# Designs tried in a protein design run: peptides against a protein of PDB entry 7RZF. Part 87

Target 1, 358 residues: chain A of PDB entry 7RZF
Amino acid sequence: PFQEEHLKQLYKIVPIKDIRNLYVTFPIPDLQKYYKSNPGHYLGHLIGHEGPGSLLSELKSKGWVNTLVGGQKEGARGFMFFIINVDLTEEGLLHVEDIILHMFQYIQKLRAEGPQEWVFQECKDLNAVAFRFKDKERPRGYTSKIAGILHYYPLEEVLTAEYLLEEFRPDLIEMVLDKLRPENVRVAIVSKSFEGKTDRTEEWYGTQYKQEAIPDEVIKKWQNADLNGKFKLPTKNEFIPTNFEILPLEKEATPYPALIKDTAMSKLWFKQDDKFFLPKACLNFEFFSPFAYVDPLHCNMAYLYLELLKDSLNEYAYAAELAGLSYDLQNTIYGMYLSVKGYNDKQPILLKKIIEKM
Target 2, 358 residues: chain A of PDB entry 7RZF as posed
Amino acid sequence: PFQEEHLKQLYKIVPIKDIRNLYVTFPIPDLQKYYKSNPGHYLGHLIGHEGPGSLLSELKSKGWVNTLVGGQKEGARGFMFFIINVDLTEEGLLHVEDIILHMFQYIQKLRAEGPQEWVFQELKDLNAVAFRFKDKERPRGYTSKIAGILHYYPLEEVLTAEYLLEEFRPDLIEMVLDKLRPENVRVAIVSKSFEGKTDRTEEWYGTQYKQEAIPDEVIKKWQNADLNGKFKLPTKNEFIPTNFEILPLEKEATPYPALIKDTAMSKLWFKQDDKFFLPKANLNFEFFSPFAYVDPLHSNMAYLYLELLKDSLNEYAYAAELAGLSYDLQNTIYGMYLSVKGYNDKQPILLKKIIEKM

## One batch from the design tools (peptide; made by RFdiffusion4, then SolubleMPNN)

Design b2_p13_7_s2 (from b2_p13_7, 10 letters changed)
Fold by OpenDDE base, seed 1:
Structure b2_p13_7_s2 (fold): chain B 358 residues (1-358), chain A 13 residues (1-13)
Amino acid sequence: as target 1 above (358 residues)
Amino acid sequence: MPKRGVGKRTVDS
């Protein structure tokens, strides 16, 4: 485990690739024994959330961060880490202390709200869906994985332990939150801008870095992180499927799409699934417009329209993706293509939101 | 699907 001397440290690291990353790391207890409640997953779900009022949403609005990942990582035996990792913009590289302040403001929001059973239930439902409809893996890889995880889980639970949540444990969530404090932080900034400004070389890979103590005034600034009114808990994910009914195969089911509607303004083809028997559908729409590809201006306007539409849908895209729904929007020479894929139960909700934004 | 915001960082890598 890291001793106090290893905490409140800043590492400036020179990468080989042109990347800008921030790693905010907290040592935490080994959570492996708590796999049935998985408090690290609960916190990772909230801290890594991409919806309105999330940490990422605020940091993106400032132009400082492109992506954010939050979660537990295995350490050595007997301890773990909680890591918040962000992809930094050039501007974000100048605002690292403020980015970390926002992280602590969000963590403070989580403390103020306390553990939410509905969030745990949502994680439980998402994981149950992921387990139930897990794709077939290559036998060799799957066997090797199972053999590895047998060291961590009972034999009877080895197939379910990575997925199924059973117990809401607010005490364990609070215990992990109590470790996510400024006094326990380790910060690593990865950027080529540190080239020629480092004083150490890592022994194994030759990575150039500088290690510095984080100033006490900066630690105090983070300790005094107030509640930022922009941060909110996510809303319930409306896209989580609850109906998994598979309709019987029709006796007249064709191996190819059949034309089931033909009008002056629309054609509709349908094919029932005769291969996979999953509670999933693929909805594909081709919209025709005589203006979409008439000249370079209209083509660029149609492109810009779709980019703006995608941007306006970002708030729903993340929640839909978590629930196993996806959409795609593309320009075509004839107009526009829309696809909606995933669990059929909540596809109408996503489709409605897309059409309302169009 | 990249499990964005997942409590296990290893699932997103």
Scores: peptide ipSAE 0.016, ipTM 0.544, DockQ to the pose 0.300
Fold by OpenDDE base, seed 5:
Structure b2_p13_7_s2 (fold): chain B 358 residues (1-358), chain A 13 residues (1-13)
Amino acid sequence: as target 1 above (358 residues)
Amino acid sequence: MPKRGVGKRTVDS
């Protein structure tokens, strides 16, 4: 376990690759015994959320961060870590203190809102879907994984323990949130900009680094993190599938897509799944425009249109992806291609959102 | 060490 002397430390690390990363790490209790409630997953879901009002959304709007990952990480026996990791822009590297302030503002927002049972329920539902429709893994890898996790879970639950949530435990969520404080922080900044500015070398990998105490004034700034009105809890995820019914095979099911609609303005091909029997569909739309590829100007305009459309859909993309839905938009020489893939239940909702933005 | 609890984008392959 980290002693107090190991807290409030800043590590400046020189990478081999040209990467810019920030790791904000908190020591937390071992949560392994709480796998049925998984409070670290709950917090990781919220802190790592990418929707409107999220930590990532705000940090991206500042131009400081490209990606964010929040969650628990296993430590040694008896302790874990909660880690917020971000990919930094060049500008973000200059604003690390401010980025961490925003992290604590978001954590403060989570404290102010308190544990939300509906968020837990969404996590439960998402994990249940992921378990139920889990892809087949390679037997060797799967067996080795299962053998490893038998040390952590009852034999009867070994297959479900990593997925199925059973208990909403607001007390455990609060307990973990209470560990996510500035006085408990360990910060690591990874950047080539520290080359020639380090005073230590890591013994095992030869990684150059500098260790510094975080100034008390900076800790106090983070402790006094106010509620930032830009931070909001996510809205309910409308894309979580609830219907998993698989329709019976049609008697006249063709091995190839059949033309089921032919009009002057549209053709529709359909093929029922006769192999996988999953509650999933692939919707593919090709839009034809005689203007799409007529000259360089029109091509660039079509490209810009799709980039703007994708940008306008970002608010839904993350929630859809969490729910096992995806979309793709591409320019073609004939016009535009749209695909919507995943669980068929909520595909109409996503498709409607896409069409409304078009 | 496996990261647990990250909002995984489940993109169907």
Scores: peptide ipSAE 0.016, ipTM 0.532, DockQ to the pose 0.112
Fold by OpenDDE base, seed 3:
Structure b2_p13_7_s2 (fold): chain B 358 residues (1-358), chain A 13 residues (1-13)
Amino acid sequence: as target 1 above (358 residues)
Amino acid sequence: MPKRGVGKRTVDS
């Protein structure tokens, strides 16, 4: 659908809301027929990764970007897009060219490393877990969704096609990577800073925008993106659950939490799941400190401590979240609350990491 | 619906 004239274009868009966003869009082939390998998901997983050596980690370290999303997006039948979207800081708005350079440096790193079967396997495992333990959807919505996707998938696979990966196809990953080039780019910058600097109005919503060709010198800079040594492939996700055993209900299982340990320093309550029978747990910890709320200074110190702790855990939190684990840390009037939730298999690993950072 | 990449899509509604 995009002709050459629609490529290498920069759109400066005035939002209604005070937001700063960058959209870097590439036209890609229709990948629908490759749902069993899903090369766009593989690339979206890596480009959108938030761990050490990721694109987001580097852009955050520079203070340019708050969040990053990478992945395939449906267009119409016969074409798709790959989009990298970032939430820009005020500083990031001044460094859009450099941000996009880093995107191409990361893409170049992916080319240099080549397709990794272990990454595909992680995606496969994650999707298999998501499918196996998928929550019940509202029947009406679910039926309508299934009816819609029957146009795209065989009847026998319609339930699995959006989740289960079957085939590692490095050739298709490379094919998509070959489309993620500066010559194929469309850039949109969304910011109120363009107010009064636009020359066009969108017909349907009245959105003010300016369209500009990206200078050839900028395209060449992006084409010559070197390998940035700060970019690394993610490490293996240690939080992917492998044990889904559901322990039998204890004979003495109570319908309410029972006190199973009482000491001078700790009380422990336990309730077994008697309803859902999922390989999941909720660990909740209340830490009591007489200092947490003794005065405004200590209260603020406790708050700052938790913010710093959360920041220090961010890299692990992402990998855990991908694997269906979550944590929460909150200040309480009595001290601190910690919650760890999700698949019970790897909760001890996450908990240990949290406690080691505390 | 575009499969949300695992990044929290802030749907700007």
Scores: peptide ipSAE 0.016, ipTM 0.549, DockQ to the pose 0.120
Fold by OpenDDE base, seed 4:
Structure b2_p13_7_s2 (fold): chain B 358 residues (1-358), chain A 13 residues (1-13)
Amino acid sequence: as target 1 above (358 residues)
Amino acid sequence: MPKRGVGKRTVDS
């Protein structure tokens, strides 16, 4: 495990590709034995959340971060890491200290709220759905994967261990949260802006880097991270499917989409799934407008409209995506195309949200 | 697509 001398370190790394990344890493105990409660997944779910009041939402609003990932990573035997990784904007590269402050403010919010059983239940339900409706994998790859994970899980649980949560363990969540402190931090900034400013070369790949101690003043600033009133726990994910009923095939089911509604304003085609028998649907809508493609101005306005619409839907898109729903919005020469795909149970909710924003 | 927010899937890249 890392000793104290390995903590509170800043690494400035020169990438080969033009990328800007921040890695905020915390050494944590080996959580492998706690796979049934998976406290690292719980924290990763919240820290990596993209909804309103999330860490990412705030950092995006400031123009500092494009993407955020939070979660546990395997280390060596007997220890793990919790890593918060963000894709930095050019502006974000100038505000790394402030970004990390916001991370600690969010972590402090999680401490103040304490472990939430409903959040665990959502994670449990999401993982159960993912397991139950897991796609078929190529046998060779699947077998190799299973053979690898047999080193970590009992034979009886090897298929379920990566998915199924069983135990809400607030004590373990708190234990991990207690490791996510400024005194335990390792920071790596990856940017080409460090080219010619490094003093070390990594042995294996020749990666140029500089290692610096994080100043005690900066550590103290992060230790004194106040509760930021912009940070909130996510709302309950309304898109988590609960009904998985497969309706019987209609007696008159056609092998192709049948026209089931024909009006002056709408046509509706329907085809029941006769092949996969999954609790999933694909809803496709083509909206026709004579104005959408009449001239270059209208084309650009239609494009801008969809971009703004997509932006306005981001909060719902994330929650829907977690729940195995997706949507797509595209301009067509005739107007607009909307697709809603995934578990059919909550598609009406997502569709309603989209239509309300239109 | 790696499920957004869950750290496990993105580490394999």
Scores: peptide ipSAE 0.012, ipTM 0.555, DockQ to the pose 0.319

Design b2_p13_7_s3 (from b2_p13_7, 10 letters changed)
Fold by OpenDDE base, seed 1:
Structure b2_p13_7_s3 (fold): chain B 358 residues (1-358), chain A 13 residues (1-13)
Amino acid sequence: as target 1 above (358 residues)
Amino acid sequence: MPKRGVGERTVEP
């Protein structure tokens, strides 16, 4: 494990690719034995959340961050890391200390709210759905994966251990939160802007870097992170499917879509699933407009409309995606295409939200 | 599906 001398360190790293990344890393205990409660997944779900009042939502609103990932990462035997990784904008590269302050403000919000059993239950339900309706993997890859995880899980649980949550353990969530402190931080900033400003070369890959101690004043600033009133816990995910009923195949089911509605303003084609027998559907809508592609101006306006529509749907899109729902919006030469895919139970909710924003 | 939020982004070295 990292000793105290390895903590409160800043690494400035020169990438080969033109990328701007921030890694905020905390050493944590080995959580492998707690797979049934998975406190690192609970915290990763909240810290990595993309909905309203999330860490990412606030950092995006400031123009500092494009994407955020939070979660546990394996180290060596006996220890892990919790890592918050963000893709930085050019402006975000100038505000790294403030970005990290916001991370600690969000972590402080999680401490103030305490462990939430309903959040654990949502994680449990999402993982149970993912396990139950897991796609077939290639046998070779699957066998190799199972052989690897047999070192970590009992034989009886090897298929379920990565998915099924059993125990709400607030004590373990708090234990991990207690490790996510400024005194335990390791920071890495990856940017080409450090080219010619590094003093070390990594032995194995030749990566140029500089190592610096984080100033005590900066650590103190992060230790005094207040509650930012913009941070909120996510709302309950309304898109988590609860009905998995598969309707029996109709006796007259055709191998091709049948026209079930024909009107002057709409045609509806339907095909029942005769192959997969999953509680999933694909809804595809083609909207026709004589104006969509009449000239370059109208084409660009139709494009701009869809980009604004997608932007207005981002908050719902994340919650839907977590629940195994997706949508797609595209311009066509005839107008607009909308697709909604995933578990059929909550598709009407997502479709309604899309249509209300249109 | 890549779990957004808990991304095992393989940090390419």
Scores: peptide ipSAE 0.010, ipTM 0.515, DockQ to the pose 0.261
Fold by OpenDDE base, seed 4:
Structure b2_p13_7_s3 (fold): chain B 358 residues (1-358), chain A 13 residues (1-13)
Amino acid sequence: as target 1 above (358 residues)
Amino acid sequence: MPKRGVGERTVEP
């Protein structure tokens, strides 16, 4: 485990690839024994959230960050890490201290709100759905994976332990939150901008890096992170499926899509699933517009429209994706194509939101 | 790699 001397350290790392990443790492206790409550997953869900009032949403609004991942990482037996990783913009590389301040402001928001049982229940429901409708894996890979995780979980739980949450443990959430403090931080910045500015070489891969102590003034600035009023807990995910009923096969079910509606303005084809028997559907819409591809200007306007539409849907897309829903929007020579896929229960909600934004 | 924290879009392969 890291000692005190290993904390409050900044690493400037030169990558081989042109990438800009920030890793904010906290040493945490070994959470493996708490897999039934998984407090690190709870915090990862909130810190890594992409919805309104999230850490990522605010950092994106500033043009500093493209992506954010938060969660626990295995260390060695007896300790773990909590890591917040962001993909930095060029501007974000200049604002690393402020990005980390926003991380601590969000963590302070989580402390102020306290552990939320409804968030745990949401994670539990999501994981239960993921487990219940898990796709078949290749036997060789699956067996090797299971053999590996047998070192960590009881035999009886080995199939469920990575998925099923059982216990809401606010005490463990608070315990992990108490480790996510500026005094416990390790920062790594990965950028080619450090080329020729490093003084150390990593032994195994030859990676060039510099190690510096984080100034006490910067640590104090992060310790005094206020409540940023832009940060909010996510709203409850409305896309989490609750109905998994599989409708019986129609007696006249065709092996191919049947035309079930034909009007001057719309045609509808339907094919019931006769193979997989999953509570999932694929909704595909082709919108026809004589203007979409009439000339290069209209073609480009149609493209820009879809890019703006996708951008306006990002918040809903994330919540939907967590719940096993996806959408796709594409330009066609005839107009626009929309696909909505995943659990059929909440597809109408996602579809409605897409159509309301169109 | 950290197990994908909640926030990486599960890009289905």
Scores: peptide ipSAE 0.008, ipTM 0.519, DockQ to the pose 0.155
Fold by OpenDDE base, seed 3:
Structure b2_p13_7_s3 (fold): chain B 358 residues (1-358), chain A 13 residues (1-13)
Amino acid sequence: as target 1 above (358 residues)
Amino acid sequence: MPKRGVGERTVEP
């Protein structure tokens, strides 16, 4: 485990690849015994959220961060870590202290709001769906995985323990939040901009790095992180499926897509699932426009339109992805392609939002 | 490895 001397440390690391990453790491207790409540997953869900008022949304709005991942990481038996990892922009590399301040402001927001049972329930429902409709894994890999996790879970629960949440434990959420403090932080910045500015070499891989103590003034600045009014808890995820009914196979079901509607403006093809019997659908739309590929200007305008549309949908896309929905938007030589895939129950909601933004 | 908000992306070693 990290000793006190290893806390409040900044590592400047030179990567082989041209990457810019920030790792903010906190030592936390071993949460393995709390798998039924999984407080680290709860916090990872909120800190790693990409919706409106999230940490990532604010850091993206400033142009500092491209992606954010938050969550627990296994250490060894008896200890874990909580890690917030971000992909930095060039500008974000100049604002690392402020990025970390925003992390602590968001953590302070989570403390101020306290543990939310509805958020736990959403995590529970999402995990239950993921478990219930889990894809088949390769037997060798699956068996090896199960054999490994038998050291951590009862035999009766070994299949469910990584997925199914049972108990809302606000006390454990607060306990983990209490470890996410500036005095417990370890910071690693990975960037080629540190080339020739390092004084140490890692023994095993020859990675060049510099280790510095984080100044007490910076620690105090983070300790005094105020409530940033831009941070909000996520809204309830409307895309979580609740209906898993599988309709009976139609008597006239064809082994190939059948044309069920033909009009001057649209053709609709349908094929019922006759193989998997999952509460999932694939909706595919091809929009035809004579303007989409008429010249290089229109082609680039159509591309730019889709990139702007995707950007405008990003918040909904995240909530949908969490719920096992996905969409894809592509330019074609004939116009535009849209696909919506996943649980059929909430596909109309996602589709409606996409069409309203178009 | 940190769970993406989507399921466990095992970051490959």
Scores: peptide ipSAE 0.014, ipTM 0.517, DockQ to the pose 0.178; fails the geometry check
Fold by OpenDDE base, seed 5:
Structure b2_p13_7_s3 (fold): chain B 358 residues (1-358), chain A 13 residues (1-13)
Amino acid sequence: as target 1 above (358 residues)
Amino acid sequence: MPKRGVGERTVEP
């Protein structure tokens, strides 16, 4: 485990590729024994959330960050890490201290709100859905994976342990939150801008880096992270499927899509799933407009419209994606294409949201 | 695939 001397350290790392990344790492206890409650997953879900009032949403609004990942990472036996990783913009590289301040403000928000059972329940439901409808893996890879995880889980639970949550443990969530403090931080900044400014080389990979102590004033600034009123807990995810009923095959089910509606303004083809028997659907809509591709101006306007529409849908896209729903919007030479895919139960909700924004 | 927004495996460089 990291000793105190290994904490409050800043690493400036020179990458081979032109990438800008920030890693904010906290040593945490080994959470493996708590797999039924998985408090690190709970915190990863919230810290890594992409919806309105999330850490990522605020950092994106500042132009500092493109993507954010938060979660537990396995260490060696007896310890883990909690890592917040962000893809930095060029501007974000200049604001690393402020980005980390916002991270601690969000963590402080999580402390102030306390553990939320409904968030745990959503994680439980999402994981249960993911387990129940897990795709078939390649046998060789699957067997090797299962053999590996047998070292960590009871034989009876080895198939379920990575998915099924059973116990809401607010005490364990708080315990992990108590480790996410400025005094426990390790920061790594990855950027080519550190080329020629490093004093060390990593032995195994030859990676050039500089190690510096984080100034006590900066640590104190992060310790005094106030509540930022822009940060909010996510809303309940309306896209989590609850109905998994598979309708019986129609007696006259066709091997191809059948035309079930024909009007002057619309045609509808339907094919029931006769092969997979999953509570999933693929809704595909082709919108025809004589103006969509008539000239370069209209083509560019149709493109801009879809980009704006996608941007306006970002608030729902993440919540839908978590719930195993996806959408796609594309320009066509005839107009627009919309696809909605995933669990059929909540597809009407997502489709409605898309149509309301159109 | 590490799911976006769930604790995706931070690929440390």
Scores: peptide ipSAE 0.016, ipTM 0.539, DockQ to the pose 0.317

